# Peptides against a protein of PDB entry 6FRK, part 67

Target 1, 411 residues: chain A of PDB entry 6FRK
Amino acid sequence: NEEVLNAMLKEVCTALLEADVNIKLVKQLRENVKSAIDLEEMASGLNKRKMIQHAVFKELVKLVDPGVKAWTPTKGKQNVIMFVGLQGSGKTTTCSKLAYYYQRKGWKTCLICADTFRAGAFDQLKQNATKARIPFYGSYTEMDPVIIASEGVEKFKNENFEIIIVDTSGRHKQEDSLFEEMLQVANAIQPDNIVYVMDASIGQACEAQAKAFKDKVDVASVIVTKLDGHAKGGGALSAVAATKSPIIFIGTGEHIDDFEPFKTQPFISKLLGMGDIEGLIDKVNELKLDDNEALIEKLKHGQFTLRDMYEQFQNIMKMGPFSQILGMIPGFGTDFMSKGNEQESMARLKKLMTIMDSMNDQELDSTDGAKVFSKQPGRIQRVARGSGVSTRDVQELLTQYTKFAQMVKKM

## One batch from the design tools (peptide; aimed at target 1 L326 F332 T334)

Design b2_p22_5_s1 (made by RFdiffusion4, then SolubleMPNN; from b2_p22_5, 13 letters changed)
Fold by OpenDDE base, seed 4:
Structure b2_p22_5_s1 (fold): chain B 411 residues (1-411), chain A 22 residues (1-22)
Amino acid sequence: as target 1 above (411 residues)
Amino acid sequence: KLLEELKKLRELYLLIQKILDE
């Protein structure tokens, strides 16, 4: 029984190390699991595998619980949230995602760009904020992040904003000058919460990075980014262990809505390769897949319009990358589709949708859209001008539509 | 039911990807 336990624990420990879980945490987990499993209960013919999996799951749940209640904003108060993290961690994108999350929940939310180190930081924030209709503050000329942060916080406090998010400078390395700047900003604005943003894809470096930030700045919350990547999220455990701070949100993609509150159970389930069935059900329910049956029935009857194609593209766009969906299914690895091809495919779909946005209802609702355009070539020129594309791009779209309609008729 | 819906969705995605790659 002990040999079987040790063999199974070795497999689990290997899988956790391959998931970027820190070797110290894996060792601790192994000893905790051994101590929690009664060998006598294993002798009774219970499914040894299920029992070990349950024990591992319980110990992983403890590793993501710092024993500290997560900070939450107070409604009707001015809540200042300062972001800290390395350059490339997804910090700036995460500021926009968090702002958008609170805005969608009816919070009066704003963004401040106090990143003076990176050229174009303010332009990037402004672009993201404008696209999401989030109020923002920053400067093209002020080089002191303390001044920008202080002025921005004061402005938005005076305007009765409830959520004031401050993005700070990130550097490529842990430099003393970065930590001094962060401390000066924190002292000036007196944030209610300091959020450390960590890239999950840095793997075994997560502990050392998270510790270096916590040793210098009073990190109270963690956000883990790039969990859509090859990163299995084991670095998140290292961040919690090092910061003793809860994970409050996770970034699951590049889109502003690829952001969710951290849920312990689904996260650990995914980390163990058990999938995220709950998240999959939620995502499927959001898609109203009942409308897809109606479309499949229309398709069976040979009625496929440009509008039907547009609606299918919208459904795919709402789902996000199919690799993410597959990664939520138990037994399907995240690597099942190469991410590079998906981003290019999504960009192509968006281009095609933009062309179709310049079509009229007669063109979109025709059962033979290609024939409508072939009979009146002036329609191609109108659509091309309206969408800012070549007449060739419109012809290629119509060719693709014709191929799609033919394939759908064969289904 | 969910698995069947996901299979249909996968087939649709693969179909669209094939059309976009041609």
Scores: peptide ipSAE 0.021, ipTM 0.568, DockQ to the pose 0.101
OpenDDE base, seeds 1, 2, 3, 5: peptide ipSAE 0.019, 0.020, 0.016, 0.020; ipTM 0.546, 0.542, 0.427, 0.490

Design b2_p22_5_s2 (made by RFdiffusion4, then SolubleMPNN; from b2_p22_5, 11 letters changed)
Fold by OpenDDE base, seed 1:
Structure b2_p22_5_s2 (fold): chain B 411 residues (1-411), chain A 22 residues (1-22)
Amino acid sequence: as target 1 above (411 residues)
Amino acid sequence: SLLEELKKLRELLLEIEKILNE
């Protein structure tokens, strides 16, 4: 029994290390799981695999819980949120995502660019803020981030903003000058919350980076970015352990809405490849897929048109990254589509939709769209010319449609 | 049930993915 337990724990530990979980945390988890598993209960014929999975799940949940309540903004007050993190962590993008999140929740939100080090930092923030219709402050001429942050915070306090987000300078390395600047900004603006932004893709470096920030700045919250890629999120555990601060949000993509509140159980479930059924349900409900009943009814009747296929492609595009959707479904690992394959797949979908945009209603609504085109080959040439593609590309689309329609007829 | 609808949607998405990867 102990040998079987040790073998299974070795597999779990390997999988956690492959998920960028810090080796110290994996060792601690292994010991905690061993202590939590009653070997006598394992003898009673319970599914040993399920018991170990449950014990691992419970211990991972404890690792993401710092035992500290997350800071939350107070409605009707002026809440100053300072962002800190390395350059390339996604900090500036995350500021915009958080601002947009609160704006959508009915908070009077603004952005301040106090990054004077990076050329074009203010232009990038301005571009993101303008697209999201978020008020912003910054300077093209002021070089002192303390002055910019102080003036911006004062301005937006006087205008009764509720959420005041301050983006600071990032550095490529842990430089003492960066930490001094961050401390000067923090002392000047007196933030209600300091958010450390961490890139999940840095893997085993997450602990050391998170610790270096916590040792210099009073980090109270963590945001983990780039969880849309190959990063399995194990670095998030390292950040919590190092900062002793809760993860409050995660960045799940490149879009401004690819941002969600951190949920411990769904995150651990996803990390273990169990999927995120709750997040999938929430995402499906947000899509207002009431139109799915009509589609499901058509599919039940073995009817599938080019329009039905187009609508499905639109739904996929609205759902965001296809890899994330698949990763939310139990039994699909995050590895199913590499980030490169996802962009390519989305580009392929968009190309197919562009071809279908050149089709007429008779072609789109036919229960045998491929046969409509086969009977009148001039339609293929028209669609090809209208969409700026080859006749081969249109034929490939029709071949794909035919394969799909044949599958639907077998359902 | 919503779960059955999600399963059907999953199956649909998987087949679309196969078609796109072919």
Scores: peptide ipSAE 0.032, ipTM 0.397, DockQ to the pose 0.105
OpenDDE base, seeds 2, 3, 4, 5: peptide ipSAE 0.019, 0.006, 0.022, 0.000; ipTM 0.344, 0.314, 0.358, 0.282

Design b2_p22_5_s3 (made by RFdiffusion4, then SolubleMPNN; from b2_p22_5, 13 letters changed)
Fold by OpenDDE base, seed 4:
Structure b2_p22_5_s3 (fold): chain B 411 residues (1-411), chain A 22 residues (1-22)
Amino acid sequence: as target 1 above (411 residues)
Amino acid sequence: ELLEELKKLRELYLQLMQIQNE
């Protein structure tokens, strides 16, 4: 029994290390799991694998709980939220995501760019804020982040904003000058919450990075970014352990809405490769995928039109990054589709849809669309002109449709 | 049921992607 337990724990520990969980935390978890498992209960014929998985799950849940209640903004008050983190952590993007999240909930929210170190920081924030219709403040000429932060906070306090988010300078390295600047800004604006933004993709460096910030500034909340990439999020455990602060949100993509409140259970389930069934259900319910039954029925009957293909491309596009959806399905890792291939694929789908937008109903609704175009080659030229593409691009689309329709007929 | 639908949609997407890369 002990040998079997040790073998299974070794596999779990390997998987957690491959998920960027810190080696010290993995060792501690291993000992805690061993102490929590009754070897006598394992002898009684219970599913040993399920028991170990449950024990591991419980110990991981404890590792993401710092035992401290997360700060929450007070309605009708002026809540100042200061963001801190390294350059490239997704800090600036996360400021916009958090602002948009609160705005969608009916909070009077604004953004301040106190990043004077990075050229174009204010332009980037302004672009993001303008797209989301979020009020913003910053300067092109002021070099002191303390002045910008103070003036911006004062302005938005006087305008009765409820959520005032301050983005600070990030640097490439943990430099003393960065921490001094952060302390000066924090002292000037007296934030109600300091949010540390961490990139999950830095793997084993998460602990050291989070600790360096916590040792210099009073981090009260953590946001973990880039959980849509190759990072399985094990670095989040390191952030909680080092900061002793709760994870309040996670960034799950590049879009402003790729941002969600941190949920312990779904996160640990995903970390263990169990999938995010709850998030999948929520996302599917948002998509109103009721139209999929009608498609599945058409596919079962071997009927596939250019319109059916168009509707499928729309459904794929509505789902957003398909890699994220796949990463929510149990047994499918996040690594199934590289981000680069996905953006290119989405651009290709959009191009194909643009070609189909130039087709008529007779062409779109034909069960043999390729034959309609083959019988009247002038249709290809019309569609090509209407969509601004070559006749070759239209022929390639029709070839792809034909291959797909043949595959559907074999299903 | 939802998981089966998502699997079918995944298979469909993978097939489309394969056809586009050929």
Scores: peptide ipSAE 0.014, ipTM 0.404, DockQ to the pose 0.195
OpenDDE base, seeds 1, 2, 3, 5: peptide ipSAE 0.015, 0.013, 0.006, 0.014; ipTM 0.410, 0.388, 0.358, 0.377; seed 1 fails the geometry check

Design b2_p22_5_s4 (made by RFdiffusion4, then SolubleMPNN; from b2_p22_5, 12 letters changed)
Fold by OpenDDE base, seed 4:
Structure b2_p22_5_s4 (fold): chain B 411 residues (1-411), chain A 22 residues (1-22)
Amino acid sequence: as target 1 above (411 residues)
Amino acid sequence: ELLEELKKLRRLYLLLEEILNE
């Protein structure tokens, strides 16, 4: 029994090392798993492999939990979030992704470029911010990041922004000058949260890098990037261990929406290669997502009807299972709709669906539903009366449909 | 294939959330 346990633990330890988990953490995990397994219970014919996997999973869950509650922004307050990390970590892109995430949640968000070291840093931030319609601040002439950060924070505080994100200079190497600059910026703007951005692809270097940042600046949150690549994310465990700070978000691709709240269970499942692909497939099949493939294919051809929108709203309302599916997919947060906004968003969706329930098949199945209503304004009045809503509510629905159909055509 | 489809669905729901928050 002990030989079989040691052999299985050796395979798991090898797989964790290949997933870029730090050798010290792997050794500690092995000892903790070995101490947590009752060898007498293993003799009773329980699936030894399943028991070891469960013990490993439980210990990995502890390694991603620093025992510290993640910082969360306070609504109706000014929240200053400072980003720190090496050049090439995806820091600037992640600032834009986080700003976009909060903006989509109804937060008044802005971006500040305090990276004076890279000549193209402000242009890159400006391009990303403009594309996402996020207000931004920076300078082409000011070389002091403390001045830029201070002026930008003051400006956006005076304009009553709720989320103020400050992007700082990155370096290719750990340089003392970088850490001094970060401390000066942090002291000047007094951030409510300092976010360390880490590239998952740097492998075994994650611990030393994360430690160097934590030893110099008060890192309170971690964001892990490039989890769409070959990196299995084992370096994230090293970052949590070194910073004693929770992972709050992960980057899962190049798009501004390839960003999600961190979830322990899906992340550890992916790290172990324990994708419950079967349970995912079963749940996907239960949701009839195959009907969504036909929809996605119609969407690719730029055909999007009011009925297609209605079916999507039904799928969103069925999101009880879908939030679980999303929670099973690496890179999908269950807090896709925040619990408070979820009820309000669901009520809004239900209102929109009630309006569409008063539409006829010609209106629902038209490839240009908005044009059908614009050509015959009497249809708006009929639908409004049928649904018990104002003509304005129907016009707002048609405006939303038109925006959605335009976005779908750009996909 | 399933992962790519789920990524497309996520993008769709993100766009829906934007429209619902406007």
Scores: peptide ipSAE 0.021, ipTM 0.499, DockQ to the pose 0.140
OpenDDE base, seeds 1, 2, 3, 5: peptide ipSAE 0.019, 0.016, 0.012, 0.017; ipTM 0.443, 0.428, 0.385, 0.423; seed 2 fails the geometry check

Design b2_p22_6 (made by RFdiffusion4)
Pose (drawn by RFdiffusion4):
Structure b2_p22_6 (pose): chain A 374 residues (1-38, 47-273, 303-411), chain P 22 residues (1-22)
Amino acid sequence: NEEVLNAMLKEVCTALLEADVNIKLVKQLRENVKSAIDNKRKMIQHAVFKELVKLVDPGVKAWTPTKGKQNVIMFVGLQGSGKTTTCSKLAYYYQRKGWKTCLICADTFRAGAFDQLKQNATKARIPFYGSYTEMDPVIIASEGVEKFKNENFEIIIVDTSGRHKQEDSLFEEMLQVANAIQPDNIVYVMDASIGQACEAQAKAFKDKVDVASVIVTKLDGHAKGGGALSAVAATKSPIIFIGTGEHIDDFEPFKTQPFISKLLGQFTLRDMYEQFQNIMKMGPFSQILGMIPGFGTDFMSKGNEQESMARLKKLMTIMDSMNDQELDSTDGAKVFSKQPGRIQRVARGSGVSTRDVQELLTQYTKFAQMVKKM
Amino acid sequence: EEEIEEMAELLKEMREEEEEEE
């Protein structure tokens, strides 16, 4: 049985290694689901599913904007990850939700960058800012957020150039652009086909600049997006959106369950009964109930107080014979009144008859009356 | 204390009903 756990466990470790999941997290997840584990494909895959939900959970809720206030969002990520494409996907998302959204092109390096964001904004009917001539992104971002602030826009999304960590020049310039405009949220946009080099870049982005949200693009293809587990652990940020195509409407919020599945592949007879059950539990205590001075009108009249401390086990063979629908019903007596066929099965395996209940049903009706009167 | 009072009241009411029937 130790060999059936390991053959089926190394087959999921290969399923995650092929889904570009970091080899550090596969080796760690393997011995996490091995230590926490101490119709067969369900008792295994359910344990694997709960261990994955433990990894995708960063414990941090997403940053959501406030209507009636200026929300500045700054996009960061590697070269070619889809920042300019996801910039228009997000401005179009909120603009359709009713936000005064605008775009700013703070890319002064990439050829045809302002022309790219201009044509994406021209098409989606979204205001845009940028420059062909201005070579300082700190100047484009500052003079753009200033312009759209004096025009009272609620979602101001600043696009930045692609950068990698070994370029300290572009990492300083990214920190200065973030310090000039002071964004409310910084989004780390990552390609879904990224391999093992993802945890190092995503971590260096978190160190230089405060990354609070992560977007995974190019998920409409073959890439399952296992590199996102290494950006969530590095940036400490949840995934809010995913990109699912080249168009502006190929964009939707991140849901954890479908991504992990792809990455993996009035008084009743019942109340009359419980009140009795507690009066029998407090039944050997009936002599304490006759203690009160001037209140002892009677005690164990006609000896019938002895069988009121004997009827509740026989009535419990009825509850033992009851399932969770009759037991958890608001009116435990209405489930059997509509279907007196349930009065015969309760009588079979519990040894009580269907006759005994007629005297109980009268005793029940009287008890149900005096509680509604209570 | 309150549960004991309530159970003693219920017993007194059941006894009164038995006296009336009698």

Design b2_p22_6_s2 (made by RFdiffusion4, then SolubleMPNN; from b2_p22_6, 15 letters changed)
Fold by OpenDDE base, seed 2:
Structure b2_p22_6_s2 (fold): chain B 411 residues (1-411), chain A 22 residues (1-22)
Amino acid sequence: as target 1 above (411 residues)
Amino acid sequence: DELLELARLLKNLLELEEKKEE
């Protein structure tokens, strides 16, 4: 029994190391899991795998919890949020994502570009801010980030902004000059929150990088970027351990909407390959798909039309990148995502929708859509011509619909 | 329960699209 436990723990540790979890954390986790598992309870015929998974899950949840309450902005107050992080961490993009997130929630939000080191930093911020209709401040002539940050914060305080986000210079390396500049900016603007932005893809370097920032500046929050369906989430654990600061948000792609509040349990479930059912449910709820009581009722009765399938494709398209949705569904491993270009999968869905756009209401609303087309083959030719596709493409769609409708009838 | 059913539905749709790529 101990040999089996050790073998299973070795597999879990290997998987965590492959997920870029820091080797020190994996060793600590192994010891903690081994101490938490009662070997006597394992003798009672309980599924050893489930017990180990549960113990691992609990210990990973503890590693993500810094024991510190996350800072939250206060409504009706001026909240200054300073961003720090290396160049290439996604810091500037994340500033825009956070600003957009608060703006969509009805907060008066603005952006300040205090990055004077990188040529075109202000233009990049301005472009992102303008696209999102977020007020911004920066300078083309001022080279002192302290002056820009101070002037921008003062301006937006005077204009009664609630969320004032300050983007700072990122460097390619941990340089003392960068940390001194960050401290000077922080001292000048006195931020309510300092957010460290970390790229999850840097793997084992996450701990050393996060520690270097925490040792120099008072990091209070972490945002982890590039947590796409393929990204190894293990770096996030290293960031929390090093900074002793909570992860507040995650960046899940390049789009401005590819940004979500961090949730511990869904994240750990995803890290373990269990999927994120809760995150999928939350995204489905955010889409107000609940208003599709009519669809759910039809599904409960085993009725599924081509229109119902079309609406489901629209819903999938609204949930964001297909890759992220797949990565939330249990049993869609990372391997599924590696085979399909996200753009190709979205293009396929859009192609199927375009075929259905050429169907009439009788075809779309039939509970036996495939039979309508089989009885009158001329409909296939009409739809094919209308959508600019082959008759084979329409037949393939109808075959998929039939398979899907059969699955719905079995639900 | 309804959302879980929708999630299962979405999963099944996605599995059907995957099988076309094979």
Scores: peptide ipSAE 0.006, ipTM 0.325, DockQ to the pose 0.052
OpenDDE base, seeds 1, 3, 4, 5: peptide ipSAE 0.006, 0.006, 0.005, 0.005; ipTM 0.334, 0.325, 0.321, 0.323; seed 1 fails the geometry check

Design b2_p22_7 (made by RFdiffusion4)
Pose (drawn by RFdiffusion4):
Structure b2_p22_7 (pose): chain A 374 residues (1-38, 47-273, 303-411), chain P 22 residues (1-22)
Amino acid sequence: NEEVLNAMLKEVCTALLEADVNIKLVKQLRENVKSAIDNKRKMIQHAVFKELVKLVDPGVKAWTPTKGKQNVIMFVGLQGSGKTTTCSKLAYYYQRKGWKTCLICADTFRAGAFDQLKQNATKARIPFYGSYTEMDPVIIASEGVEKFKNENFEIIIVDTSGRHKQEDSLFEEMLQVANAIQPDNIVYVMDASIGQACEAQAKAFKDKVDVASVIVTKLDGHAKGGGALSAVAATKSPIIFIGTGEHIDDFEPFKTQPFISKLLGQFTLRDMYEQFQNIMKMGPFSQILGMIPGFGTDFMSKGNEQESMARLKKLMTIMDSMNDQELDSTDGAKVFSKQPGRIQRVARGSGVSTRDVQELLTQYTKFAQMVKKM
Amino acid sequence: TEAVVETFEFRLEAMKQLEELS
């Protein structure tokens, strides 16, 4: 049985290693689901599913904008990850939700970058800012957020150039662009086909600049996006959106369950009964109930007080014979009144007859009356 | 049946008076 756990566990470790999941997290997840584990494919895959939900959970809720206030969003990520494409996908998303959204092109390096964001904004009917001539992104971002602030826009999305960590020149310039415009949220856009080099770059981005949200693009293909577990752990940020194509409407919010599945592959007879049950539990205590001075009108009249401390076990064989629909019903007496066929099965395996209930049903009706009167 | 109901009512009244005295 120890060999059936390991053959089926190394087959999921290969399923995650093929889904570009970091080898550090696969080896760690393997001994997490091994230590926490101490119709067969369901008792195993349910334990694997709960262990994955433990990893995709960063514990941090997403940054959401406020209507009527200026929200500056700054995009960061590697070269070619889809920043300029996801810039228009997000401005189009909020603009369709009713936000005064605008775009700014703070890329002064990549050829045809302003022309790219201009044509994406021209098509989606979204205001845009940038420059062919300005070579300083700190100047383009500052003079753009200033312009769209004096025009009272609520979503101001600043696009930046691609950068990698070994370039300290572009990492300083990213920190200065973030310090000039002071963004309310910084989004780390990552390609879904990224391999093992993802945790190092995503961590260096978190160190130089404050990353609060992560977007995973190019998920409409064969890439399952296992590199996102290493960006969530590195940036401490949740995934808010995913990209699912080249167009502006190929964009939707991140849902954890489908991504992990792809990455993996009035008084009733019942109340009359419980009040009784507590009066029998407090039943050997009936002599305490006759204590009160001047109250003892009677005590155990006609000896019927003794069987009121004996009927509740026999009525419990009826509850033992009941399932969760009759037991958890608001009116435990209405489930059997409509279907007196349930009065025969309660009588079979519990040894009580269907006759005994007629005297109980009269005793029930009188009890149900005096509580609605209570 | 009537004696069981009267005994049940008496128990409820005694529980209430014990709660008032406590």

Design b2_p22_7_s1 (made by RFdiffusion4, then SolubleMPNN; from b2_p22_7, 15 letters changed)
Fold by OpenDDE base, seed 2:
Structure b2_p22_7_s1 (fold): chain B 411 residues (1-411), chain A 22 residues (1-22)
Amino acid sequence: as target 1 above (411 residues)
Amino acid sequence: IDEEIKNFELILKRIKELEKLK
């Protein structure tokens, strides 16, 4: 039993190290898991694999919990949020994502560019802010980030903004001059929250970078970026351990909507290859799937129409990037999340919907849509002409529908 | 196409599994 436990723990430790989890944290986790597993209970016929997975999961959840409550903005107050992080961490993009997140929730939100070091920093922020319709402040002539930050914060306080986000200069390396500048900005604007932005793709360097920022500036929150299908989430554990600060959000792509509140359980499930079950449930529930009770009842009865397929394609399109949905399903590895396949898949779904828009209610609502078209081939030609596609494209749609209807009957 | 079908099958299976947990 101990040999089996040690072998399974070795595999889990290897997978965590491959996921860029810090070696010290992996060692500590291994010791904690060994101490938490009752070998006698494991001998009594409990699924050894499930017990070890549960113990590993529980200890990973503890590693992501810094024991400190995350700061939250107060409605109707002026909340100043200062961003800090290295150049290339996604800091500037993340400022825009956070501003857009709060704006969508009905907060009066603005952006300040206090990055005077990088040429074109203000133009980049202005472009992102304008695209999202977020008010912004910055200068092309002022070189002191303290002056820009102070003037911008004062301006937006006087205009009764609720969320005031300040983007600061990044550097390619940890430089004392950068930390002094950040401290001067922090002292001048007195932020309610300091957010460290970290790139997940830097792997084992996450701990050292996060610690260097925390040792110089009072980091209170962490945002992890580039958690798209290629990034290993293990650096997030290192950031929490080094900063003793909670992860508040994650960046999951390049789009302004590729930004979500951090959830511990889904994140650890994804890190272990168990998928994001809770995030999938939440996305499915956010779709206001009141119309899905009727669908679920039809699916329980093994009924599936072309209209039901159309509604499901609409739901998939509303869920956002198909790669993100697939990455939430257990057993779908990162390799299925190639960005190229997603746009092509969405274009294909949209083409199929355009074909169905040329169908009549009798065709859409038939419990055997394929048989309606097979009995009257002239319907295929009508739909093809109406949608501007070939008769082959309509036949391919009907073949897909038949495959789906057979799957629904087997479920 | 077969990949999209497989993806849709998995989503539907997952939705049904989630509905059983409620």
Scores: peptide ipSAE 0.006, ipTM 0.300, DockQ to the pose 0.135
OpenDDE base, seeds 1, 3, 4, 5: peptide ipSAE 0.000, 0.000, 0.000, 0.006; ipTM 0.271, 0.263, 0.259, 0.292; seed 4 fails the geometry check

